# Peptides against a protein of PDB entry 6DSZ: the designs that were tried, part 62

Target 1, 361 residues: chain A of PDB entry 6DSZ
Amino acid sequence: NYVVTAQKPTAVNGCVTGHFTSAEDLNLLIAKNTRLEIYVVTAEGLRPVKEVGMYGKIAVMELFRPKGESKDLLFILTAKYNACILEYKQSGESIDIITRAHGNVQDRIGRPSETGIIGIIDPECRMIGLRLYDGLFKVIPLDRDNKELKAFNIRLEELHVIDVKFLYGCQAPTICFVYQDPQGRHVKTYEVSLREKEFNKGPWKQENVEAEASMVIAVPEPFGGAIIIGQESITYHNGDKYLAIAPPIIKQSTIVCHNRVDPNGSRYLLGDMEGRLFMLLLEKEEQMDGTVTLKDLRVELLGETSIAECLTYLDNGVVFVGSRLGDSQLVKLNVDSNEQGSYVVAMETFTNLGPIVDMCV

## One batch from the design tools (peptide; aimed at target 1 R267 R298 N334)

Design b2_p23_2_s1 (made by RFdiffusion4, then SolubleMPNN; from b2_p23_2, 8 letters changed)
Fold by OpenDDE base, seed 5:
Parts: sequence; structure tokens; C-alpha cells
Structure b2_p23_2_s1 (fold): chain B 361 residues (1-361), chain A 23 residues (1-23)
Amino acid sequence: as target 1 above (361 residues)
Amino acid sequence: SEKEKEEKEFLEKLEKALKEEAE
């Protein structure tokens, strides 16, 4: 079925940055409903490379690099539960997007979750995790030779998962998630056993987090652990250390997206429902033994952008602001503020013509 | 609560369905 979109979609519903076209190229990948746009990030801006039509609305889009791959692979899950792993291949002037693996991960059992589809990849590329249905966690083992994506379900006792991520630096694949029960919202961890196809007890839990805790950020080593973002508070936990801040500035509007700036997890961009852009900073303390611990968390207001559906840091202080409700933007983060106290300068704006209702004819 | 009962019943149905799918 050729989805002949009479108009190209302009509303952005996902974006990721990585090395998809080559090991050396920095790419921006943008999801616009059923369309994937691939750009190379250059000193002059975004260079378009390829556009790809998908077999449905893109619900999950994640780059990952399995051991022994020279460049990133792309995982896509559609809203109709079609999963694929894509590879970029260039041969001279011929550019092909190859499907390395595919599958349908729809279940006949379970209730679709109200918070929608969540897809996550283990940082060590051992598995893909999918929260599609209440009470289920779907696992896709990552095997190099598998052309068919096989999945299995693990029962998740926590029915109302708000957000979930894989943690870094774990011997076994470990998820961290925010869930809601009648007593409030909580954070829990589970280890995922591929062998036994079950959850084991994770390293830590945090009961009774903020009632509006909505996002989990997995923090890379050396810090490890997770950041939990609420309406009023931002908390960090790694099993040994707990830290919480409640900066008044974040209470004004709900934080809706985030993106890691530094590979070591020292800084994150945060976007809210008013288009405010923040920097979350993790301040380190080096101990005498050379161990690095989290000293403090800080939030800084950078400026205002279009309302972000997704954020991705490119390079050299350039950020792509993917917007569903407004125009998407390339913005520059400056070291010094302008006369209005903003560190954000718009470099390029991409007009949003509104949601294309895909009339599937 | 009534909600907790509904959630428990849902989990029991889910467990049953998962066992039937594994056979």
C-alpha cells in the first residue's frame, strides 16, 4: 500500500542523533508521521540525504550500535506494531536503506497502555524492551543473525507504567520505571533474565516519589543510576546516593522532553509545554580514590523555543527542536546571554503546516 | 477499592492468557 501523502508531513513526532550513514558522519533523523528524514549535520547546517516511507506512523525511533558494527543501526516501531532494524548502505551514488530484521510485535492479549508505546534499547545492545500493553514487558533479544525479530513477554506486576528506561553499567539488563498505584507514584528496578524470561529483583527502588513524576532518564557511567523528573522536583538515585531538587522555575510548566548533551551524562536539555528550554547539570565530586560521585543537581533556564515534542543535541551547541504543535527549529546555545537574558538563538525554522490527518484511503 | 479489584481481576486474566500462550 503506497501511502500517497498528497502533502508531506511537517509535524515532528520524533528525532534522534547518531552515526547512521557512516561511522564519521553525524546524522539527524526526523520522524514525521510515516516519513523518516535523514540528514547529515555539517558546519553549514543540515544536508538532506534520504527520505524513507514507513509502513505506518513511527511510534519509536532509536539508534543503537551492536558490538562489532562500525555505524549505528536504526530501530523503528510503528503504531501498528511493525518493528524493523534498518541499516544505511551506500554503494557509489546508490543509497539504500536495508531492512536487517523485521517482525510484528502485536499481542492478542493485554490492554494497550494509556501512556502509549514505549520502546527502549539496552545500552549494551543485549535487548530491546517494549511497553505496549498494561501488565506486559516485551523483550526482543538482539542477535546478529536474526532476520526475524522474535519477541517474548514478561509479566509486569505494575500495571500503570508512566516511563521506563534501561540503566547503564548493569551486569544484567536492568530497567528502571516510574509506575502509579493507589498509594501514588513509585520508582522500581528489575533485572531482565533472557535465559529464564523473567524479572529478577533490581538493585534499588524508591517508593512515594512526586505524584506527577513523568520521566526517567538513565544516567551513564561514571554516575550511573537514574534521574526522575516531576512537575515540582527532579530526583537522582543510583542505589547508594539519593539527591532531590525542587527549583521553582520548573513548576511553571510541565517538562515534556529531554536529551543528553554530554556522553558522560553531565548535562541534559529539558523542554517544557511553554517552549522553555532548560539545562540540567550534574555536578561531580571526585573522591581521593578517583571515584566520581554526584555532588549536586542544578537547573538553568536557557531561553525559549518552539514547543518541543523532541529535543536532540547535535554538536557545537546546536540543538534541533522537533515540534509537533509549532515550527521545528535549529537553535544555537551561546555561552553569553543576550539583552533579554536568553542563551538561545534561532538559526533555522522549519514551517509546520499542521497535522496531516493521514486519510488512509 | 473497586479499582484495585478490577486491576487484580485483569492481572489474573493476563496470567491465565500468558500461560495458555506458553503451552
Scores: peptide ipSAE 0.240, ipTM 0.852, DockQ to the pose 0.009
OpenDDE base, seeds 1, 2, 3, 4: peptide ipSAE 0.228, 0.227, 0.236, 0.222; ipTM 0.846, 0.847, 0.852, 0.844

Design b2_p23_2_s2 (made by RFdiffusion4, then SolubleMPNN; from b2_p23_2, 10 letters changed)
Fold by OpenDDE base, seed 1:
Structure b2_p23_2_s2 (fold): chain B 361 residues (1-361), chain A 23 residues (1-23)
Amino acid sequence: as target 1 above (361 residues)
Amino acid sequence: EEKRKEEEEYLKKLEEALRKEAE
C-alpha cells in the first residue's frame, strides 16, 4: 500500500487579509486549490492557526463584515458552485469553523463565462453578486437568519463581462463592470433592485474605454467611483470626474492583480505578468466645502516579485504575494530603494511544488 | 453568422430559464 501522501497544494489561487479569527487579530487567508490556510499576522511573521479542507476548488474567497458583527465572515464559492459563509469560533483551545449558511448556485442552462467565476460583495453587505454565466447576474441576498443561501438571477444584456465590482457610497447596491461588444470595451453601471429583482440605470457609463481594459477597482469614500485598468492606461471615473493616465512603464507587461493598501483608497498595489510590483497613488484635492476629489493618478515601480496571482497588503509595509506559477512570498516595502533601485525585499519564500495534477488513475 | 445564431439560441434558452425560475 503506497500511501501516496497526498502532497498538499502549494500553488496559491487566492488570498485575503482581514479580521477573521477576532476583531483584534489581523489574518491572512490563503486559498490553495481545495485548502484554506488561516494565519495570524504577527511581528515575528505568519502564525498558522487552522487549515480547512473545502468540498471543491476555491473560486471566490472574500471577507465581509455585516452590520453588528464583531469580526469578518468569509464567503467562499467553489468551482462547482457550492457557496458558503464561514465564521471562525474559538472556545479556549478549541477552534471551529462554523458554516453559517450554504447553498448551491449552479444553473442548468447558463454558459460559463470565459473570464471565469467572479464573486463580489456589496460594501454595505446587502447582497453577494455572482457572474457565473454569460447574460446572467446572480444575486444572493444577505440575511442574518437565513442558513440557506437562496439566489436569483437577473438578466444582464451585456454578454461579455470582463470584470465587475460593487461601488461604494451608493444608496442602492450598484455594480460597475467592463464589458466587450463588437464596438470595443465599455464601462457601465447598474443599480440592483432586490425588491423588483431587476437592474435599474446606474449613475454613469463610459463608452469606448481602452480595448484591453481588464480590471475594475471600486474606490471607497471619500473619492468613490472606480478605477479601470488596461494595458496602456489607468482611468478613474465617479460620474462627475474623469481622469486618465498612460504611464509608459505599464505597457511592458499586463497588470493582472491589484490590492488596496489604504482603507480610504489612496494607494493600490498592482502586479503584472512579469512579476513587477507597482504602487498606484491617488492624489487628493480638498475643496473649500470639505469634499475630497481626485487631483491626479500616479504609478510607481516598486520592484520585482514572483508572478502574483493575488496580492494582499498586511501591515507595516509587508505584502503577501500569492503565486500560482512561482513561489509565494512575503515581501517588505521600503521607503528607500536599494542599490538596484528596488523598494522590495523578500522576507520569506514559500516553495511552489507545481500544480497537483489530480492523476485520476 | 453561425456565432450570431448560437448567441440567439443561447439567449432564448436563458429567457426560458428565467421565466421558469420566476414561476
Scores: peptide ipSAE 0.472, ipTM 0.924, DockQ to the pose 0.009
OpenDDE base, seeds 2, 3, 4, 5: peptide ipSAE 0.467, 0.463, 0.460, 0.458; ipTM 0.925, 0.925, 0.924, 0.923

Design b2_p23_2_s3 (made by RFdiffusion4, then SolubleMPNN; from b2_p23_2, 12 letters changed)
Fold by OpenDDE base, seed 1:
Structure b2_p23_2_s3 (fold): chain B 361 residues (1-361), chain A 23 residues (1-23)
Amino acid sequence: as target 1 above (361 residues)
Amino acid sequence: SEKEKEEREYLDKLVEALKKEAA
């Protein structure tokens, strides 16, 4: 009798930070395969609040705050295409995770994308977008009264989408995506019409981006637009301004994850396949008319961590490094470098016991 | 909030430190 002590999964495949338990609490949410761990970030460290078993491997986990909500809601999509919107509810000492809405968003037709599931939320909480299948963009309208997540598909002419995000500051929900065709990789934008269930022409496009352009970062106002991260270059575009940098340091290893540090999108953390942690800096220029434009982009090496699958800035210079391949870490960003020139110090390490091979019995 | 201000100031110091090392 092998008592398969069901070891809890330790490999992290997603993390998000926000205000899920209350408006005041800063939470760290960690996805470990089928398990969601909820923490409160405190001065003393991470306080565990609840663990939740999910009905499948978590593929997408995003916090969002619809207008009039006091705290963030959690969108989860599983690898089996089960979607839900979760709310934290506390009543005295009783803690419940309430499913506000749920649905299965699987299509009977379509080829699952080889680049995996992408889930994104419009910053204005008008819709959820899903790239599940090649040549399709699935839209889940966000309606407060709807307990059933209904989705529709819009056909994408671009069959090979690499990454996609919703842009900020758009009158209509607008996606920005990197796609590949026989001519290379390109960036395009589309407006999403909920009414007509179609794409309209977006505000801008950029043909022939870097061949290894892999990530889109939507930049909040006042900058707006997007950052495109490649192997060799980082580019910014907002339809009016274009700026590109090619810092030699990023060529050494592929950037694989990012996290916004500042609400205004002036700073981002970047993690590469070697466990190097970078700060991406957006330098502002204030124009005489009071408009803020991007002056420059800069990348600075902070130090080394475990290889990040996901990064999230918490508070007080503390970063959670979610690792699938190694130990997850809480790290402190210091103002002064150590003797090795590193600005990163490990505060806590969470042992990764390796992938629990879910023996599907 | 005061906390958000302190965080920004802390990160600003880090950014300035990084600028000095890169120069």
Scores: peptide ipSAE 0.382, ipTM 0.871, DockQ to the pose 0.894
OpenDDE base, seeds 2, 3, 4, 5: peptide ipSAE 0.364, 0.319, 0.353, 0.336; ipTM 0.863, 0.844, 0.858, 0.849; seed 2 fails the geometry check

Design b2_p23_2_s4 (made by RFdiffusion4, then SolubleMPNN; from b2_p23_2, 9 letters changed)
Fold by OpenDDE base, seed 3:
Structure b2_p23_2_s4 (fold): chain B 361 residues (1-361), chain A 23 residues (1-23)
Amino acid sequence: as target 1 above (361 residues)
Amino acid sequence: SAKEEEEKKFLEELVEALKKEAE
């Protein structure tokens, strides 16, 4: 009896970087359908640590560090609405992935959103937000002692949310989202009241953004606010400052993923549907009062990679390009371009044997 | 439009359903 070892999935559908195994280790976590792979990032490359089978396709994978935790915890939501918070625990040579909390967040009521599952975590770790269904925003409060992830729904008047993020530097948890109505696409903010289980008016809104505005990036302090990425434009707004650019180079292909490079939000990687890798740069202006404001936005073409489903900056100019359609890559960003004008050099390539289609038999 | 009517109907159903979950 040849035990046909089921071919492991190779197509990447998510990746995150953080300190999951320890406070000191830099980790790369890769979602491949139902499989989670955990690596330590070393000077020599990726060292595999653990593989974890999940009870369903990973739809959301986010690292977060609650106040008083020494290392990051992992939030996972599956396409079947199974939520869990995972902790890495090592005891000598024994490695365990502990489920700190779990729950099913499926509603019996609601239409699944056409833009799929969105999961976000408040930067201050007060809550997890989930856009699963049209007209609903699900909140999971993050309390230390909860083994069961309890969630509640808040009615969202905007039925067609395209993307949503929590903002940084807000006294209350505040979401920023792109939504579509009959008049076009817009950006709005809401404060989330955990106490009242409702939305309050957020600090700002931007009506009539680009018709193809598809992504929101929450920008850390000192800039704060959000970046809205469209097909033709990139805009920044923080309530006080608005800035828009329309670099012709981004019109050629749709930006589909992003990742923050600098902790202060000065640079972001952008990947498009053609495998082009860009750097988005936020130019700072220091005010006389010592405040930092956004002076300008710039986009630079770095080079070409596999078509990214997800991007994550590791360290020292190394980027993991998670690909669903092609081979995943470790790439090096160089300061100087090669003879072809590329700043990108492939370091390692991970062969994609194609998506494992779960044939529901 | 037919789409707006469908969205309105969906919203009404959603609101009614949320009320039943809160009871």
Scores: peptide ipSAE 0.246, ipTM 0.857, DockQ to the pose 0.009
OpenDDE base, seeds 1, 2, 4, 5: peptide ipSAE 0.239, 0.245, 0.236, 0.244; ipTM 0.850, 0.857, 0.851, 0.855

Design b2_p23_3 (made by RFdiffusion4)
Pose (drawn by RFdiffusion4):
Parts: sequence; C-alpha cells; structure tokens
Structure b2_p23_3 (pose): chain A 361 residues (1-361), chain P 23 residues (1-23)
Amino acid sequence: as target 1 above (361 residues)
Amino acid sequence: SAFEELFNEEVDLDELTEKLNEE
C-alpha cells in the first residue's frame, strides 16, 4: 500500500514566542503535529521564514538562550521520546536548522500519566525537566558537552501529578507542582540538585489547593511565586504570602490555557473551553522603600476568541489564538470596547479543518 | 493597507487596566 498527505495537519497544538531567527526578531513558532512553522513579526503581519518538518509528534516546544548565547535555542520533544535542541542559522543565503544536540530519553519502566507529557525548562537555563512517567521526574542538565543528550531520573514520591513548573527567583532550581493523592490534591515544593541527583525540601510549605487545580503559572522575577488556576478559584502562592479570588464568572467553563503578557507578569491571558478570553491581573503597590509588592488579583472578561489550546501575545496589543478544535486566528485587543463588551476584534483566521469526525465524497 | 494600520496600532495596556478596574 502507499500513503500520502493530501492536506497538512491544520490544528494548532503549541505556539511559543521568542527571539529565534536573530536578536529582537519576534518569532511565532506554531506546532501542528509533525510540522513546525516559524514566523517573523513584521509590519505586514505574520510573515514566515521557514516551515520545517520533523519525523515526530511535537509534544514539548520551549524556547530559551542559556548563559552567553547569541540567539534562543529551540527545544523539541517527540511523543515517541525524541529530544533535540535546535538553532536557526541563516549564515548563508539559505536557511539550515542545525541540531546542536539530540537523544532519546524513553524509560523502559514507566507508565505515562494522566495529563500527558510536561516539559519545563529552568528560569536560568540550568536544566530541562521532564514528567514523562508517573513517579519519575527526569532531568537533563544543560552544558555544552552534553551534545548526545544524556539524562538521569530522579524519583518522585508524589505519584499522580497534574502540572509542574520551575519557580523564578530561587537560590537554586526549585519546582512547584500540583499532585493528587487521597484527601484531595495539594501543591508541594522541591529543589532539584543536579550535583547529587536528589530532591531537597522545597522553599515553602505544602498548601492545600482546589480539588480541580489544573494549571501552574511560573511568576517572573519582580514578584516571584506561582499562580494556580483551578476551576473556580485563582490562587497565588509564594512562601507565606497567599492571595486568592473566586469569581463565579469562571466556573461555567474550565480554564485551559494561559499566556504571560508583560515581562513583569502583572497581566495574564486565560482561555475557556467556551471560547472566552480573560485578563488575569496582579496589581502593584509600590511602597515607601522603592520596592514593588503585589496586593490583589482581579479577573475581568475581555470578550471571546475561538477555543484556544495555545495562547500568545505578539506585539502592539495583538494576540495569536492557536485553536485546536477550530480556526486559529489573529486578535487585536483595544482599550476602548468599541462594540458591545468585547475588547476583542478578529483580524485574520486560519483555516483549520479541525477534528474531522466524518466525511463523504 | 487597512490591516497593516490596525496591526501596527499601539495599545496602552495601562489605560486598559484602568478602564477594567473602573468596571
């Protein structure tokens, strides 16, 4: 027999922003399935540079540039456990994606977990963290000689884990995650020590959280901490400091995705399965000693995009809405809510044949 | 042309936050 592609996969599973082509090149990297798309934000709008194609299902896609790098290095993990670090190199008149490092990191002895694979990267590019199998947190240290991507497993006493994030502004690599056991689910803190290959007691106390906590947000350096998005209550955890708001405006649909807007982290974008788009706020309270603290949380609805699996703010009040169940689109957020109450205006839609359930000729 | 004008239009996020707070 013989199989050809009549149409490339149109559903968007992942999208990230960063400086990948050059420095201050606002790139939008869209992950479909086996396809990877790279764009440059120009005055025209989204203009592509190179659409590559891999022999795998892109499951983790993150950007970073470690200590002393020219441009961000892209990291990709296949669902069949193929890891690679890439680099856009336009040295010649053409374009080549050089593979700085690669390596298969499948464990012969783990069970894939509910909520699938998670790929997290250190705030200061100390390591790559993986959550492939239950009870096994895999660490991939980041240096130069680790070109044949080597790795080692730590063990995780916490068996059922929901979402994991690296915390900003800590003495060393620290992890914040939501895990489940009997008696509800909780949030626990750990420290990753890639010198002894162990877990150390984390920075702060284990807190009880909402029963349906589904997302953890890495809060940037000026504030530090972690934001946990459940079904009905949005909570902020940072050591002893703790804030939460529970607007009934949210419970109607589960919040699925989040995206950082400002570098400070004072504003965040949220998405519903009902197709909404929220703005999560971390309002500031600059005190006498010239320092900045955080006072409260506020969430107010912006309007509605399409159902988003990915979410990304690009530039000049524009957000790319990566839709898996429908058309992905481009959105302009305006201060003045011109029509009705929707601060959201569609600019461009991308044909998504969506989940093809049935068809005929 | 109209698209490029809309796309390059700058939006002040502080004014948007102030307006959302007022609501």

Design b2_p23_3_s1 (made by RFdiffusion4, then SolubleMPNN; from b2_p23_3, 8 letters changed)
Fold by OpenDDE base, seed 5:
Structure b2_p23_3_s1 (fold): chain B 361 residues (1-361), chain A 23 residues (1-23)
Amino acid sequence: as target 1 above (361 residues)
Amino acid sequence: SEFEKLWNEKVDLDELVKKLREK
C-alpha cells in the first residue's frame, strides 16, 4: 500500500474575506483546488480553524449575508457544477460545516464559456447569477427555506460575455456585463425579473468600450454603477456619469484581479500579470445638496507581489495575495515607501509546490 | 518577530492615500 501522501494542493485559485465563523470573527477563506481552508484573523496572525474537502475543484467561492443572518454564508460552485450554500456551526469544541442548500446546476445542452465559470451574488441576496454557458444566464433564487438550489436559465442575446456583476442600489436585481460582438466590446445592463424569468432593459449601456475591457467591478452606494477595467483604460459609468482614465502604468501588464478595500467602494486593490499591486482610488465630490458624486479615478502603484490569482484585503493594511503561479503571500501596506519606492512588504510566503498533476496512472 | 511587528503595526490607509496623491 503505497500511501502516496497526496501532497495537499498549494496553488490558490480563490480567496475571500468575511465573517463566516461568527459575526465578530474576521475570516480568510482560501480555495486550493478541491480544498477549502478556513482561517481566523487574530491579533497573533492567521489561525487555521478547519479544512473542508469539496466534491470538485472550487470554481466560485463567495460570502454573502442574507437578511436575518447573523454571519456570512458561503456559496461554492465546483467545476462540475455542484452548488452549495455552507454555514459554519460551532458547538463547544465541535466544528461543523453545514450544507444549508445544494444542487447541481449543470445543463444538458450548452457550450461552456471560454472565459470559464462566473458566479455572482446580488448584493441584496435576492439571487445568485451564473454564467456557465454562452448565451445563458442561470439564476438561483435565494430562499431561506429551500434546501434544494433550484435554477432557471434566461437567454442572453450577447453570446460572448467577458465578465458580469450585480450592481448595487438597484430596485430589481441588475447585472452589468462586458460582452464582445463583431463590432467590439460593449457594456450593458439588464434587470432580472424573478417573476417573469426574463431580462428587462437595464438603466444604462456603453457601446464601444476598450477592445480589451476584461473586468467589471460593481461599485457600492453612494456612487453606484460599475468600473470597467481594460488593458489601457479604466472607466466608470453609473447611468448619469461617465469617467475614463488611461494611466500609462497599466499598459505594461494586464490587470487580472481586484478586491474592494472599504465598504463604500472608494478604494480597490488591483493585481496584474507581472505581480504589480495597484490602488484604484475613487475621488468623491460632495455637492451642495449633500449628494456624493465621483469626481475622478486614480491608479497608484503600491509595489510588487507574487502574481495574484486573487486578492483580499484583511484588515490594518494586510493583504492576502493568493497565487496560482507562484507563492501566496501575506503582505503589509505601508504609509511610507521603502528605498525602492514600494509601499508593500512581504510578511509571510506560502510555498506553492505547483499543480498536482493528478497523473492518473 | 518581524512578522509580529508588521502584523501589529497600525496603518492608516487614508494617510497612505494622501502620500500617494502627493507624488
Scores: peptide ipSAE 0.719, ipTM 0.974, DockQ to the pose 0.808
OpenDDE base, seeds 1, 2, 3, 4: peptide ipSAE 0.718, 0.713, 0.717, 0.713; ipTM 0.974, 0.973, 0.974, 0.973

Design b2_p23_3_s2 (made by RFdiffusion4, then SolubleMPNN; from b2_p23_3, 12 letters changed)
Fold by OpenDDE base, seed 5:
Structure b2_p23_3_s2 (fold): chain B 361 residues (1-361), chain A 23 residues (1-23)
Amino acid sequence: as target 1 above (361 residues)
Amino acid sequence: DEFAKEWNEKVDLDALVEKLKAQ
């Protein structure tokens, strides 16, 4: 029996940073098809801790910290709709990945959305939201005592959701989403009632956004609201403040991923289809009453990397560039540009051997 | 080790942002 050691997947399809192994450890988690890689960020670099095989291709991977947890938990959804919540446990040298909860969230009825699976977690950890099928929003209530992930569907009138996020600072869990109808693309908000299992009217909407509006970024307090990224424009809305920019530099290539740098949402990394890395800046204005409002948005080119499928800021100007099409990278942001005007230096490159063609033999 | 030097080099992102804004 030739055990063909199946070549380990090298293409990255997701990455996240958080405190999964402990409250104190900074972790990089990398999804490579069915494989989860867990690293600790150390003074010496990335230290591998554990690799975990999943029962399917990882479609969603999100860290979250429920109230009274000392460290982050990991939500995973597979392309086969297997959901789990994972916890890291270490006892001496023994390392275990514990399944706290699991479930299958597949519906027998529904059209799978053409834009793929979206999974989001409420910032207050009240629920997980899933856009799996057109015209449905699936809710998984987060309950500590529930080992079985039970879900219910809420009907969306908006059949063609492009992207969706939970907003920050909302009394009730509130989603913000870009959708398309015959009139164009629009942004809408809904409050999610766990009790009534329905949508209530959200705090705001924005009709007729850019035709190619593709991403929603939920902005933390004190700003709140959302950023909508298009092909030609970036807009901010929080119900009271609206701001739009159309920097010519973003028209050259489609922005495909983003990651928050600052906990307060003042800075974001943006990656485009050409491997350009940008910083999105939220400029604050402090009012005399101590309220913080958005003054301006700015986009600045940092440099070039591999084409990012996902970005995650680690710490101290280090960014992991997860690439599906090229080599993944650890890059450093520098205060001073190089001779080419780049603020980005590649520190480490991880060879991508291409997609494992699942030859179903 | 060049990697260790670059890895541990402190980056002031605020200074980077100010430099980017001055362009």
Scores: peptide ipSAE 0.615, ipTM 0.949, DockQ to the pose 0.846
OpenDDE base, seeds 1, 2, 3, 4: peptide ipSAE 0.547, 0.593, 0.557, 0.571; ipTM 0.924, 0.942, 0.926, 0.933

Design b2_p23_3_s3 (made by RFdiffusion4, then SolubleMPNN; from b2_p23_3, 7 letters changed)
Fold by OpenDDE base, seed 3:
Structure b2_p23_3_s3 (fold): chain B 361 residues (1-361), chain A 23 residues (1-23)
Amino acid sequence: as target 1 above (361 residues)
Amino acid sequence: AAFEELLNEKVDLDELVEKLKKK
């Protein structure tokens, strides 16, 4: 009986970088349908550490570090609404992935959102937010001692949320989201009260953004606020400052993914539907009081890669390009462009054999 | 550094950004 080892999935649908195995290790975590692959980033390359089978397609995968944790924890939500918080534990040569908490967050009532599952974590690790259903925002409080992920819903008046993030530097957990109504697309903020289980008015809003505004990037301090990416424009807003650019180069193809390069949010990678890789630059202005404000936004074409489903900057100019439609890549950013004007060189290519259709036999 | 043994040189992203800004 040849146990036909089921072909492992090769299409990447998520990737994250952080310190999951230890405080010192830099990890690349890759979601391939129901599989999680964990690598250590080393001087010699990617070292595989562990593969984990999940009970369903990974829909959300986020690293976060609660206060008093020495390393990151991993939040996973599956397409079947199974949530878990995972910890890496090593004891000598024994490697275990421990489930710290789990729960099913499916509602019996609600219309699943057409734009799919969105999962976000508060930068201060106070809560997880989930957009699963139209007109509902699900909150999972992050309590250290709770092995059961309990969630509650807050009603959203905005029925068609496009994207949502938690903002940085907020006294209370604050979401920023793009939504669509009959008048167009808009950006709004809400404070999330854990105590009252309701939304309070957020610090700012921006009505009538670009009609194709599709992504929100929460910007860390010192800038704060959010970047809104559209088809034709990129805008920044923090309540006090608004700035918009409309670089012609982004009109050619829709930006579909992003990743923060710097902890301070000065640089981002952007990937489009044609496999173009961009750098988004936040230019700082230092005020007389020592505050840092955004002076300008700039977009620069770096080169071409596989069509990214997800991007993650590792270190030393190396980027992982997670692709669902093509081969995933490790690419190097060069300081100098080649003869074609590209700053991108492929280091390694990971063959994508296509989506494993789980034929339930 | 990450991939140092696979790379001929360390990549300075600040230098890259400075070069990009001069275009």
Scores: peptide ipSAE 0.544, ipTM 0.932, DockQ to the pose 0.520
OpenDDE base, seeds 1, 2, 4, 5: peptide ipSAE 0.537, 0.534, 0.535, 0.534; ipTM 0.928, 0.930, 0.929, 0.930

Design b2_p23_3_s4 (made by RFdiffusion4, then SolubleMPNN; from b2_p23_3, 9 letters changed)
Fold by OpenDDE base, seed 3:
Structure b2_p23_3_s4 (fold): chain B 361 residues (1-361), chain A 23 residues (1-23)
Amino acid sequence: as target 1 above (361 residues)
Amino acid sequence: SEFEKLLNEKVDLDALVEKLKKK
């Protein structure tokens, strides 16, 4: 009986960086269909520590640190709407992935959104938000004592949400989202009332953004607000400041992923459909009162990589490029360009053997 | 290894950004 060891998935569909194994460890977590791989970033490279099988394709994977946790917890949502919060626990040589909470968040009624599953976590860890169905926003309150992930729906008037994030620095949990209506694409904000289980009016809106606006980036303090990425333009808005750029270089290929480099949100990595890696720069202006405002936005080409499905900045100019269509890469950013003008050097390449077609034999 | 060398090489991202801005 040849146990055909099912070939492990190699195509990456998600990646995150954080402190999951300990407060001190820097981890890279990689989603490969139903498989979660956990690495520790060491001076010698990526050390594998655990692999976890999930009961479905990983659709959302986010690290978060509730107040009073020493390390990050992992939220996972599968394409089958199984949600869980995972904790890493080590006891000597014994490594366990503990399910802190779980639940199925599928609704019996609702049209699954054409843009797929979106899952977001409030920066203050008050709730998880899910866009699963058109016209619904699902909220999972984060409660430490609850082993069952209970969710409720809030009706969303905007039926065609493109992307959504929680904003930083908000007294109440506040979402910012791009949506499409018959007039075009727009940005709106809502406060989420956990008490009343409803939306309140958010701090700002921006009507008539670029027609192909596809991504929202929530910007940390001191800047706050959001970046909206389109095909032709990148815009910033925080309620008080609006700024837009239309760098010609981004028109050549659609930006498909992003990741924050700095904790303060001054720099981001952007990846496009051609495998170009960019840095988005937020230029600061210090006001007389000591407040920091956005002066300008800039996009700079770093180099080329595999086509990123996801990007994550590790540390010290090291970036993981998670690819679904090509080989995943660990790359280094350099201060000096090579002879070709690239600031990117491949450190390691992870062969993608293609999608595991589950041949149901 | 070349990998370890690249991994441990200290990168000043601020210096990178300043070089990018001068292009």
Scores: peptide ipSAE 0.527, ipTM 0.929, DockQ to the pose 0.876
OpenDDE base, seeds 1, 2, 4, 5: peptide ipSAE 0.505, 0.487, 0.508, 0.515; ipTM 0.922, 0.919, 0.923, 0.926

